# Designs tried in a protein design run: peptides against a protein of PDB entry 2Q3Z. Part 70

Target 1, 272 residues: chain A of PDB entry 2Q3Z
Amino acid sequence: YVLTQQGFIYQGSAKFIKNIPWNFGQFEDGILDICLILLDVNPKFLKNAGRDCSRRSSPVYVGRVVSGMVNCNDDQGVLLGRWDNNYGDGVSPMSWIGSVDILRRWKNHGCQRVKYGQCWVFAAVACTVLRCLGIPTRVVTNYNSAHDQNSNLLIEYFRNEFGEIQGDKSEMIWNFHCWVESWMTRPDLQPGYEGWQALDPTPQEKSEGTYCCGPVPVRAIKEGDLSTKYDAPFVFAEVNADVVDWIQQDDGSVHKSINRSLIVGLKISTKS
Target 2, 254 residues: chain A of PDB entry 2Q3Z as posed
Amino acid sequence: YVLTQQGFIYQGSAKFIKNIPWNFGQFQDGILDICLILLDVNPKFLKNAGRDCSRRSSPVYVGRVGSGMVNCNDDQGVLLGRWDNNYGDGVSPMSWIGSVDILRRWKNHGCQRVKYGQCWVFAAVACTVLRCLGIPTRVVTNYNSAHDSNLLIEYFRNSEMIWNFHCWVESWMTRPDLQPGYEGWQALDPTPQEKSEGTYCCGPVPVRAIKEGDLSTKYDAPFVFAEVNADVVDWIQKSINRSLIVGLKISTKS

## One batch from the design tools (peptide; made by RFdiffusion4, then SolubleMPNN)

Design b2_p14_6_s1 (from b2_p14_6, 9 letters changed)
Fold by OpenDDE base, seed 3:
Parts: structure tokens; sequence; C-alpha cells
Structure b2_p14_6_s1 (fold): chain B 272 residues (1-272), chain A 14 residues (1-14)
């Protein structure tokens, strides 16, 4: 989880699992220095350097900072996400084969956001950074991964009388989604929540005003303790959301239907 | 590629 520089990232779908090789490269020349630069340009450091530095011994604090800084939303973070197949003004997310080139590009261009990333790219870069900082970390893939936008633990679809989805489809289920899990103690929580903590650097929802997510104990998600910081409801929904169809009739009546054909969540953790 | 899944949904009654 710390020593392995090469690995695989799982992609595709639950029915057709794929994987790509990835060079995390946490021990390559200059990568640690870039990770330190990442910490030194984070908003908390810029606001109060002394306070930020005093907290860098906490993997909880550092993990949360890294989850926010891997994406360029809200700060001078590393990657700009894009999903519309228009990548001509940058690098296609599918073209990356490792974290090293991304981090070097970011640093060499004055901490300018790198175009472009998607979930596995965000996760892989976060994994590299966290490993560089001495935090055992692995990439996780969740198939049929839900994106809950309104924190109600549901994926809601509005449908007409013919069953056709209406509106912008703000909430959705991804074929796969990637994030990271990091091993750490949680002295900020009640005993028993040490171990793997989920962190999601893909800019999906804001947490305390910043596009970041976690750390949240994997145990808390498994046990359904949604009160546990950070972002337990969101991460829980990614792996356990129920799908609800709101079927609207011509007379204005609405029928609620639970969609049992879609099973949210099939998590695969990497061995290294 | 990261993309929304296609929903498998049975035909609804009128």
Amino acid sequence: as target 1 above (272 residues)
Amino acid sequence: EHKPIELDYPQLSA
C-alpha cells in the first residue's frame, strides 16, 4: 500500500470488469517535493500557514486537504474534471498511464490545473500523493456507484406516464466510480473507527464549502453510522443508495416506485 | 470510461 509503485485500476462495469495498468510512482524523483508544494498552496496554508503546518502530522487532516487539492475546484488543485468527450484542448483522461506525468505537469506549469481527469485519474493521483506522505492508501472501484446530490440517500428519477426520465438527471448511477481508502487512526472519533478511511477527490459534492470528501471510516459506512465525519451520508449513498422513480401522471398525480432492478454498489479494493 | 449506466426498467402500466 505504500511501497508498490505500479498497480492496476479497475474500470468498466459490474458485468464487464476491466482494468488498466497505472504507475503511481510515489518514489520517482521530485514527486515528494511536488506533494509538499501541493500542501503549501492549499487554502488552509494560505490562510494560516502556522496552523496548517501544525496539523500536517494528522493523516485525517492531510487526507482531507489532499482530497480537496487533487481537484482544481475551489483552489490551485491538480486536475480539472471533464466528462463530455471534448478533450481537444488538453489530454484525454483515458490517455494517462500514471500519476507522475500529471503531477510534474501541474508543478512545471506553476500549479496550473491539468486538463483533464475523471474519477480514476483523481483517485490515482490522490493515492500517489497520500503514499508519498506516508499514508497507506489504495484505489477503490465501486461499480454501479450512486451520486446523491441532495443528501437523502436516494437516487431519484422523475418519469412521465410512459416511464421516460424527465429533467436534467442531476442524480445518477455511474457504471463505475473510483476513490481511495487510506489507513489511519481516528483520534477525533470514538474508539473503533481506526483502519481504512474513504476519501473521494472527484469533485462531486461540496463538503464544508469545498469539493472534497472524507475521511470517513469504512466501518462506519458498513455499519450505517451516518453521523461519523466526514461525509458519511454521501459515501454511504455511493455504495447503498436506493433508487426511486417518481412517476407523474397527466392528472398531476405522482406514484412512487422503488426500482429494484438497479443494485447500487459493488466495491472492489485493490490488494496494493 | 466513467459514464452513467443505462437503466433496466420494466414497462410501466398505463
Scores: peptide ipSAE 0.245, ipTM 0.714, DockQ to the pose 0.064
Fold by OpenDDE base, seed 5:
Structure b2_p14_6_s1 (fold): chain B 272 residues (1-272), chain A 14 residues (1-14)
Amino acid sequence: as target 1 above (272 residues)
Amino acid sequence: EHKPIELDYPQLSA
């Protein structure tokens, strides 16, 4: 027996998997109203309310809107991300135990961003909102999750002759990262891509000018169909990037080495 | 109701 409103979120590392309980609370009082407010303050509604409302019957459209609105980047979204251990002016991301309190705080403070979230918090809130709107959704954890910034499907490290990492670590691999998968048809794609769609509400890269990601068919990612909207190359890289070390020698020469010691991607899907 | 627990947060892999 598992309550439909409660579940677990996987964390830790590939070698030491952990989980936490989470209250999604998609059917609690007032949560549906908050989800509707979220839709009514999104940039597309503010630009053209009639067009936005006419498209809300599409889970593809709604999923993409929710992916963007769960983070406060670019809009009046729900959560502000922070990773520097300085949480004194808000709530530590590690302190949250459910989505309901976050959503209520957001609404009760005039849709001001809630401080603070990290990947599992973003994913969990997105899961609550999507479920509330009638879209079957689950949280996903990916261990050794890559963040590709230049869409080349590589994580590149620059190293000196001693193997020490040099320069900016803009491209990186997380010990774990969380996003959501939602079940929907894809009438906007060729036949065969119905089913689970990946959506990532953590603000990592801009998609068409907005911090959002997906929906992209899980099948497309599995098969390497990078032409599939939305954001297939980015999501593909999260689970299947190659790691490359650029080693600079004393004479100024550069050697390219494929790092096979670090394997990108170990995805676990939650049940409810 | 669930209680807050100590968690490891995402970090750059070694």
Scores: peptide ipSAE 0.031, ipTM 0.661, DockQ to the pose 0.083
Fold by OpenDDE base, seed 4:
Structure b2_p14_6_s1 (fold): chain B 272 residues (1-272), chain A 14 residues (1-14)
Amino acid sequence: as target 1 above (272 residues)
Amino acid sequence: EHKPIELDYPQLSA
């Protein structure tokens, strides 16, 4: 879906679903040009312009580039993520109401990273860019979204004998997380994986050395085909990770407990 | 067309 410029992004929590209106604005003046600039400043273009351009006919390639370029990690990307509530030197992620202003700011400041974004902002901007480039795209919200940092498909909490979480909480579950799904064929995969592909522009984990994620067939995630590029294990974990509590006893022994109270993953896709 | 609204921060679940 590429036609709708206005939409909603789901937020809140699984129990208290909220949404915000968002102006994707993919057809607003200059936005397509900005999207093309985004492609022209990507590391692959800078390395080999001819090769990059030759691959822009591939939604798979473009999707992956966009997922990386929407965040400013590793490149001249659009948004700097920040989650510490210190936004005084920029714009609070909560203040954005659309992608257009973000993209214009980025371009107008010489492709300098825009401060600041969080998941829905990243997703929304990615959605705008991908739509501009003719790739049907929708924002997806996943409630109780896991961030698996060690690729074991688990969210692990260490607890003391009293059940109190110990450590730095390296593994995490977001109350919600947003990414995008784009419709494309996957000629790079075995037949049957055409359709919606998950892409995550929020800089969470590196994929092949770059903070990007996907595209990965939604079908592959549903079927548990974790060998499917790109980043199937990570995306799978976002929606399906098991939560494990490692409970340390006084004697130093550790007990593994499956936490069934935290159900990872409740995905809602937008119909726009 | 839209006005900013108050949003909840994404939070880590404990």
Scores: peptide ipSAE 0.029, ipTM 0.643, DockQ to the pose 0.076
Fold by OpenDDE base, seed 1:
Structure b2_p14_6_s1 (fold): chain B 272 residues (1-272), chain A 14 residues (1-14)
Amino acid sequence: as target 1 above (272 residues)
Amino acid sequence: EHKPIELDYPQLSA
């Protein structure tokens, strides 16, 4: 999880699992230096360099910083996300084959955001950076991955009397979503939460005012301990949310129905 | 590609 530079990222859907090869390239020339630059341009360093540097010995702190800095939301982060199939002014997320070119482009253009990324690109770059910094990290793919935007552990759809979805579908389920898991101790938590920690660099929801997510113990998610920092409810929902249909009747009444046609969450951890 | 999933219509009660 630190030494391997080439691996695979799982994609596709639960019904048809795909994978792509990816060059993480954490040992390629100049990549470590770029990772250090990433730390040195983060908002916490800019606010108080001494404090930021003093905390870099904590993989919890560093993981959270990297989660925020891999996306360009709120800071001079690495990647701009785009999902609308309009990539003419940049590079299609589907064209990337490794993290190295992305990181080099970012640095060489004065830490200007690279266009464009999607979840696996964010995750892969985060994986590279964290590995460079000595944190054992793997890319994780979750099929039927929920995006809960109101922290109620539900994906809610509003439907008319005919069952047709109404509204903007702000909450959604992805065919797949990627993030990373990093191995670390959690001295900031009660005993027992050491091990794999989920971190999500894809800008989905703000955590403490910044588009970042985690670290949260994988154990906490498995055990349903939603009080565990950071962002346990959100990550829990990604893998465990229930889908609820709010069906409006002609008389104005609303019926709550649990949608059982789709089960949220099927997580696959990479072996490299 | 990262894509939203379309869900089936629920079964409605009379």
Scores: peptide ipSAE 0.233, ipTM 0.700, DockQ to the pose 0.075

Design b2_p14_6_s2 (from b2_p14_6, 9 letters changed)
Fold by OpenDDE base, seed 5:
Structure b2_p14_6_s2 (fold): chain B 272 residues (1-272), chain A 14 residues (1-14)
Amino acid sequence: as target 1 above (272 residues)
Amino acid sequence: DHKPIELDFPQLSA
């Protein structure tokens, strides 16, 4: 979780699981220095350096900062996400084979965002950074992963009388999604929530004004304690959301249907 | 790559 530099990231779908080799490379030359630069350019440091530095002994604080800084949304973060298959002005997310090249590119270009990443790239880079900083971390893949945008723990589809999806698919279920889990104590919470904490660096929803997610105790998600900071409802929905179809008929009536054909959430944690 | 799941209407249940 800290010492392993090479591993695998799970991809594909629940029915057709795939994996790719990945070089995390947390002990390669210069990588620790780049991780420290990442901390030194975060918005909290720029706002108040003394306060930021005083909190860097907290893996809770650092984990949340890293979650926000691995993506370039709203800051000088590492990666720009893109999903539209237009990667000609950068590197295709599918081309990366490790975190080291990404981090070096970011640093060598004056902390300019690297093009491009998707969920497993964000997760892998976050894993590298957190491991560099001494935080035990693993990449997690969740198949049939839900993206809840309105915090109601539902994925809602609107359909016409023919069953065709109408409107925007703002809320959706991904074939797979990747994030990280880090081991830490939680002195900021009630006793018992030490252990694995979920962190998601892929820019999906804002948390307290920043595209970041977590840390949230895996135990809290398992037990359904949605009051636990940070972002418990969102992470809970990723692995447990119910799917609801709203079907509008010709007469204007609306039928609510629970979609039982798809089970949200199948989480696989790596052992590296 | 990361992509949404397409769901078919015939698989809906009440």
Scores: peptide ipSAE 0.022, ipTM 0.651, DockQ to the pose 0.086
Fold by OpenDDE base, seed 4:
Structure b2_p14_6_s2 (fold): chain B 272 residues (1-272), chain A 14 residues (1-14)
Amino acid sequence: as target 1 above (272 residues)
Amino acid sequence: DHKPIELDFPQLSA
């Protein structure tokens, strides 16, 4: 989880699992330096360098920072996400084969956002950075991954009388989504939450005003303890959300139906 | 933020 520089990232769907090779390259020349630059350009450092530096011994703190800095939302982060298949002015997310080129591009262009990333790219870069910083980290793929936008632990679809989905589909389920899990103690929490912590660098929802997510104990998610920081409800929903169909009838009445055919969450963790 | 499924062609899982 620290020493392996090459691995695989799982993609595809629950029914058709795919993977791509990925070069994390945490030990390649200059990568550690770039990771340190990443820390030095984070908003917390810019606001108070001394305070930021004093907290860098905490993998909780660093993980949180990295989660935010891997995306360029709200800061001078590494990657700009794009999902509309219009990548002509940059690099298609599907073209990346490793984190090194991304990080080097970011640094070499004055810490300008690299175009473009999607979840596995965000996750992979975060994995590289965290590993560079000595935090054991693995990429995780979750199939049928829910994106709960209103923190109700539900994915809600509005359907007409014919069952056709209506509206803007604000809430969604990804065929797959990637994030990272990092091994750390959680002295900021009650005992027992040491171990794997979920971090999601893909800019999906704001956490405390910043597009970041985690760390949250995997144990907390497993046990349904949504009170644990950070972002337990969101991460919980990614793997456990229920799907609700709101079916509108011709008379204007709405029927609530739990869609049990659509099962959210099938997590696969990489072994290395 | 509305982000479709992450593939060459974004889709919602239904």
Scores: peptide ipSAE 0.029, ipTM 0.707, DockQ to the pose 0.125; fails the geometry check
Fold by OpenDDE base, seed 2:
Structure b2_p14_6_s2 (fold): chain B 272 residues (1-272), chain A 14 residues (1-14)
Amino acid sequence: as target 1 above (272 residues)
Amino acid sequence: DHKPIELDFPQLSA
């Protein structure tokens, strides 16, 4: 997980799984230096350099910083996300074939955000950075991935009596979503939560005021321990949210229905 | 390409 520089990222849908090759390139020339720059421009460093540096021995701390800095939200982070298929003023997320070019572009342009990324790009760059910093990391793909916006562990749709969705979808389920899992101890938690930790660098929801996510023990997610730092409810919902339909009848009555046609979450962890 | 999925939902009887 640290030594592998070439790998695959899973994409597509649950029914039609695809993959793309990706060059993580954590050992390529200058990449470590770029990762260190990333740390040195993070908001915590800018606020208190000494404190930030003193915490860099903690993979928990570093992981959280990286998850925030891979996206450019709130800071001088690496990538700007875009999902509307309008990429003419940058590079299409689908065009990237590795993390190295992205990181080099970011650095070479004075830490200006690189246009553009989507989930697998964010995840892949995070994977590169974390590996470069000596943290075993892998990219994870979750099919039918839920984005819970109100922390109720539900994806809620409002429907008419015919099952037609009313209004704009605020909460959504992605065909696939990518994030990373990093191996680390969790001395900040109760014993037993060492191992794989989920980190999500795609800017979806704010955590403690910053677009970042994790680290949260994969075990905690599996066991449903939603009190576990960081962002357990959000990550849990990505893989386990129930879909609820609020059905409005013509008489104005509302009926709650659990939608069982869609199963949220099918996680695939890469082996390399 | 990361995109929202379309949900299959049967018509309700009421």
Scores: peptide ipSAE 0.023, ipTM 0.635, DockQ to the pose 0.063
Fold by OpenDDE base, seed 3:
Structure b2_p14_6_s2 (fold): chain B 272 residues (1-272), chain A 14 residues (1-14)
Amino acid sequence: as target 1 above (272 residues)
Amino acid sequence: DHKPIELDFPQLSA
């Protein structure tokens, strides 16, 4: 979780699990320095350097900062996400084979966002950074991963009388989604929540005004303790959301249907 | 590739 520089990231689907090799490269030359630059350009440092630095001994604090800084949303973060298969003005997310090139590109171009990333790229870079900073971290893949945008623990589809989805599909289920889990104590919580903490650097929803997610105890998610900071409801929904269809009838009435054909969430963690 | 699962009604598409 700290020493391994090469590993695998799981992809594909629940029925057809795939993996790709990935070079995390946390001990390669200059990578630690880049991770420190990442901390030094984060919004909290820019706002109050002394306060930020005083908190860097906390894996909870650092994890949350890294979660936000791996994506370029809201800050001078590392990666710009793109999912529309139009990558001609950058590098396809599928082309990356390791974190080192991404981090070096970011730093060498004056902390300009690197084009482009998707979930496993975000997760892998976050994993590299956190490992560099001495935080045991692993990449996690969740198949049939839900994206709840209104914090109600549901994936809701609005349908017309013909069953056709209406509006945008902001709430959705991914074939797979990747994030990281980091090992840390949680002195900011009640006893018992030490251990693996979920962090999601893919910009999906804002947390306290920033595109970041976690850390949240994996135990809290398993036990359904949604009051646990940070972002327990969102992470819980990723692995446990129910799917609901709202079907509008011709008379204007709405029928609620629970879709039980799709089971949200199948999490696989790496052992490396 | 990270992609959404399209839902049939009431089932999921492949």
Scores: peptide ipSAE 0.188, ipTM 0.706, DockQ to the pose 0.116; fails the geometry check

Design b2_p14_6_s3 (from b2_p14_6, 10 letters changed)
Fold by OpenDDE base, seed 1:
Structure b2_p14_6_s3 (fold): chain B 272 residues (1-272), chain A 14 residues (1-14)
Amino acid sequence: as target 1 above (272 residues)
Amino acid sequence: DYKPIELDYPQLSA
């Protein structure tokens, strides 16, 4: 999880699982220096360098910083996300084969955001950076991954009297979504939450004002302890949300129905 | 749509 430079990232769908090879390249020339630059341009360092540096011994702190800095939202982060299939002014997210070129481009262009990334690209770059910084990390793929936008642990679809989904797009499920898990102790939590921690660098929701997510103990998610920092409800929903249909009738009444045909969450952890 | 979209890249389902 630290020494492996080449691995696989799982993609596709729950029914048709695919994988791609990926070069994490955490030991390639100059990559460590780039990771250190990433830390030195983060908002917390710019605000108070001494305080930021004093906290870099904490993998909890570093993990959260990296989660925020891999995306370019709110800061001089690495990647700009794009999902609309219009990539002519950059590089298609599907064309990347490793983290090294992305990080080098970012640094060589004065820490200008790299166009473009999607979830597995964000996750892979985060994995590279965290491994480079000595934090055991793996990429995780979750199929039928929910994005809960209102923190109610539900994916809600609004339907007309004919059962047709209305195009509000307030809630969503990805066919697959990638993030990372990092191994660390959690002295900031009650005992028992050491081990794998979920971190999500894809800009989906703000956490404490920044597009970042985690670290949150995988154990807490499995046990349903949503009180644990950071972002337990959101990560819990990614893998456990229930799907609810709100069906509006012709008389104006609304019927709540649990959609049992869609099961959120099928997580696969990489072995590399 | 009660079925996930099956593509080589992430897509929103339903």
Scores: peptide ipSAE 0.027, ipTM 0.642, DockQ to the pose 0.199
Fold by OpenDDE base, seed 4:
Structure b2_p14_6_s3 (fold): chain B 272 residues (1-272), chain A 14 residues (1-14)
Amino acid sequence: as target 1 above (272 residues)
Amino acid sequence: DYKPIELDYPQLSA
């Protein structure tokens, strides 16, 4: 999980799984230096360099910083996310074949955000950075991945009497979503939560005011311990959210229905 | 009903 520079990222859908080759390139020339620059431009370093540096021995701390810095939200992070299919002023997320070019572009342009990324790009870059920093990391793909925006562990659809979805569809399920899992101890938690930790660098929701996510023990998610740091409810929802249909009747009444046809979560971890 | 779609990039399910 540290030594492999080439890998695959799973994409597509649960029924039609695809993969793309990806060059993580964590050992390519200058990549480690770029990762260090990434740390040195993070908001915590800028606020208090000494404190930030003193905490870089913690993979928990570093992981959280990286999850935030891989996206350019709130900081001088690496990638700007875009999902509207308008990529003419940058690079289409689908065009990337590795993390190295992205990181080099970021650094070479004065740490300006690289256009553009989507989930697998964010995840892959995070994977590269974390591996560079000596943290065993793998990309994870979750099919039928929920994006819970209101922290209720539900994906809610409003439907009319005909079953047609109404409203802005604020709650969403992705056909697939990618994040990373990193291996680390969790001295900040109760015993037993060492191991794989989920980190999500795709800017989906704010965590403590910053678009970052994790680390959260995969075990905690599996066991339903949503009280553990960081962002357990959000990550839990990605893989376990229930889908609820709110069906409005002609009389204005609303009926709650659990949509069992929409099964959230099918996680595939890459073996590198 | 969710209909899985073969796509190269993430899409929101209906």
Scores: peptide ipSAE 0.026, ipTM 0.635, DockQ to the pose 0.191
Fold by OpenDDE base, seed 2:
Structure b2_p14_6_s3 (fold): chain B 272 residues (1-272), chain A 14 residues (1-14)
Amino acid sequence: as target 1 above (272 residues)
Amino acid sequence: DYKPIELDYPQLSA
């Protein structure tokens, strides 16, 4: 999880799982220096350098910083996300084959955001950075991954009597979504939450005002401890959200139905 | 009966 520089990232769908090779390259020349630059341009450092530096010994703190800095939202982060197939002014997310080129481009262009990334690119870059910083990290893929936008652990759809979705679809379920899990102790939590921690660098929801997510103990998610920092409800929803259909009948009545046809969450962790 | 929900896809799946 620290030593391997080449690996695979799972993609596709629950019914059609595929993978791509990825060069994480955490030990390639200059990559560690770039990771340190990433830390030195993070908002917390800019606000209070001494405080930020004093906390860099904590993988919890560093993990959260990296989660926020891999995306360019709110800061001088690495990647700009884009999902609309308009990549002419940058690089298609599908064309990346490793983290090294992305990080080098970011640094070489004065920490300007690299265009473009999607979930697996965000996750892969985060994985590289965290590994560089000595934090055992792996990329995780979750199929049928829910994006809960209102923190109710539900994906809600409004439908007419014919089952057709009404209005704009705001909440979504991705065919797949990628994030990372990092191994660390959690002295900031009650005993027993050491181990794998989920971190999501894809800018989906703000956490404490910043597009970042985690670290949250994988154990907490498995056990349903949603009070556990950070962002347990969001991560829990990604893998466990229920889908609710609000069906408006012809008479104007609304019926709540739990949609069991789509099972949210099928998480695969990489072994290398 | 109601229609299955549509999945959102990363650009990879488009």
Scores: peptide ipSAE 0.025, ipTM 0.621, DockQ to the pose 0.263
Fold by OpenDDE base, seed 5:
Parts: sequence; structure tokens; C-alpha cells
Structure b2_p14_6_s3 (fold): chain B 272 residues (1-272), chain A 14 residues (1-14)
Amino acid sequence: as target 1 above (272 residues)
Amino acid sequence: DYKPIELDYPQLSA
């Protein structure tokens, strides 16, 4: 999880799983230096360099910083996300084959955001950076991945009597979503939460005012311990949310239906 | 009783 520079990222759908090869390249020339630059331009360093540097021995602290800095939201981060199939003024997310070119472009252009990324690109770059910094990390793909915006562990849809979706579809389920898991101790938590920690660098929801997510123990998610920092409810919902349909009939009546036929969450961890 | 139709999930470009 540190030594391997080439791997695969899983994509597609739960019914039709596919993968792409990816060059993480954490040991290529200059990549470590770029990762250190990433740390030195993060908002916490700019606010108080001494405090930031004193905390870089903590994988928990560094992991959270990296999850925020891989996206360019709120800071001088690496990647700008885009999902509307209009990539003419940049590089299509589908064209990337590795993290090295992305990181080099970012650094060489004065830490300007690189256009463009989607979830697997964010995850892959985060994986490269964390591995460079000596943190064992793997990319994870979750099929039927929920995006809960209000932390109620529900994905809610509003429909008419014909089943047609009404209003803005803000809460959604992705056919697939990617993030990373990093191995670390959690001295900031009660005993037993050492191991894989989920981190999500895709800018989906703000955590304490910043587009970042985690680290949260995978064990806490499996056991339903939603009080565990960081962002346990959000990550839990990605893999366990219930789908609720609010149905409004012509007479104005509203009915609630919970659909369990579509299962949220099928997680696959990358090997090596 | 109403049963919701199967959702067509939003697809990420891949």
C-alpha cells in the first residue's frame, strides 16, 4: 500500500464492474517535493506555520489536510471537479492515466487548480500524496454510493403519483464513487479504532467549513458509531443510507415509501 | 400501495 506505484481503479456499475489502470507514481522524481509544497500552501500552514508543522507527525492531521487540498475548493488545492461533460477548456477527467502529470501540472503552474477531475481522479491523487508521505493508502470504490446532504442517513426523492421526480435532485446515488482508505492509529479516539480510515477528497460536503472528509475509522462505520470523528454520519450514509420516496398524489396527500429493492453500497477495496 | 420505480442513478463520466 506504499510501495506499489501502478494499480487499478474500479469503475462502472454494480452489475457491470470495470477497471482502469492507474500510475500512482509516488516515487517518481520530484513528486515528494510537490507533496511538501501541497502541505506548505494549505490554509492551516498559512494561518500558523509553526502549529501546522508541529502536527505533521500525525497521520490523522495530515490525512485531513490532504483530503481538503486535493480539491481546489476553499484553498490552493490541486483539482477542479466537473461533471457536465464540457471539458474543452481543460483535460477530460477520463483522459488521465496517472497522478504524476496532474501533480506536476499543478506545481509548474504556480499551484493553480488543474482542470478537471472526478471522484476516481481525486481519490487517485490523494492516494499518491498520502503514500509519498509514508501513509499506507488504497483507493476504494463504492457502487450505488449515496450522497447525503443533510446528515439524516436518508436519500429523499419527491415524486408525483406517476413516479416522476419533482424538484431539485440534490440528494443522489452515484452509480459508483471513489475515495481512499489509509492505515493509521487513532490516539485521538477510544481504543480499538486503529486500522483503515476513510478519507474522501471529492468536494461533496463541507466538514467544519471546508470541503474535506475524514479520517473516520472503517470499523466505526461498520459498527454504526456515528459519534466518531471525523464525518462518520456522512461516510456511513455513503454505504448504508436508506432511500425514501415522498409521493404526492393529485388530491394533495403525501405518502412515504422506503425502497429497499435498491441496495446502497457495494464497497471494493483495491489490492496492493 | 404505491411502489417507487427503480431509479436510474446519475452516472459519472468514466
Scores: peptide ipSAE 0.028, ipTM 0.590, DockQ to the pose 0.211

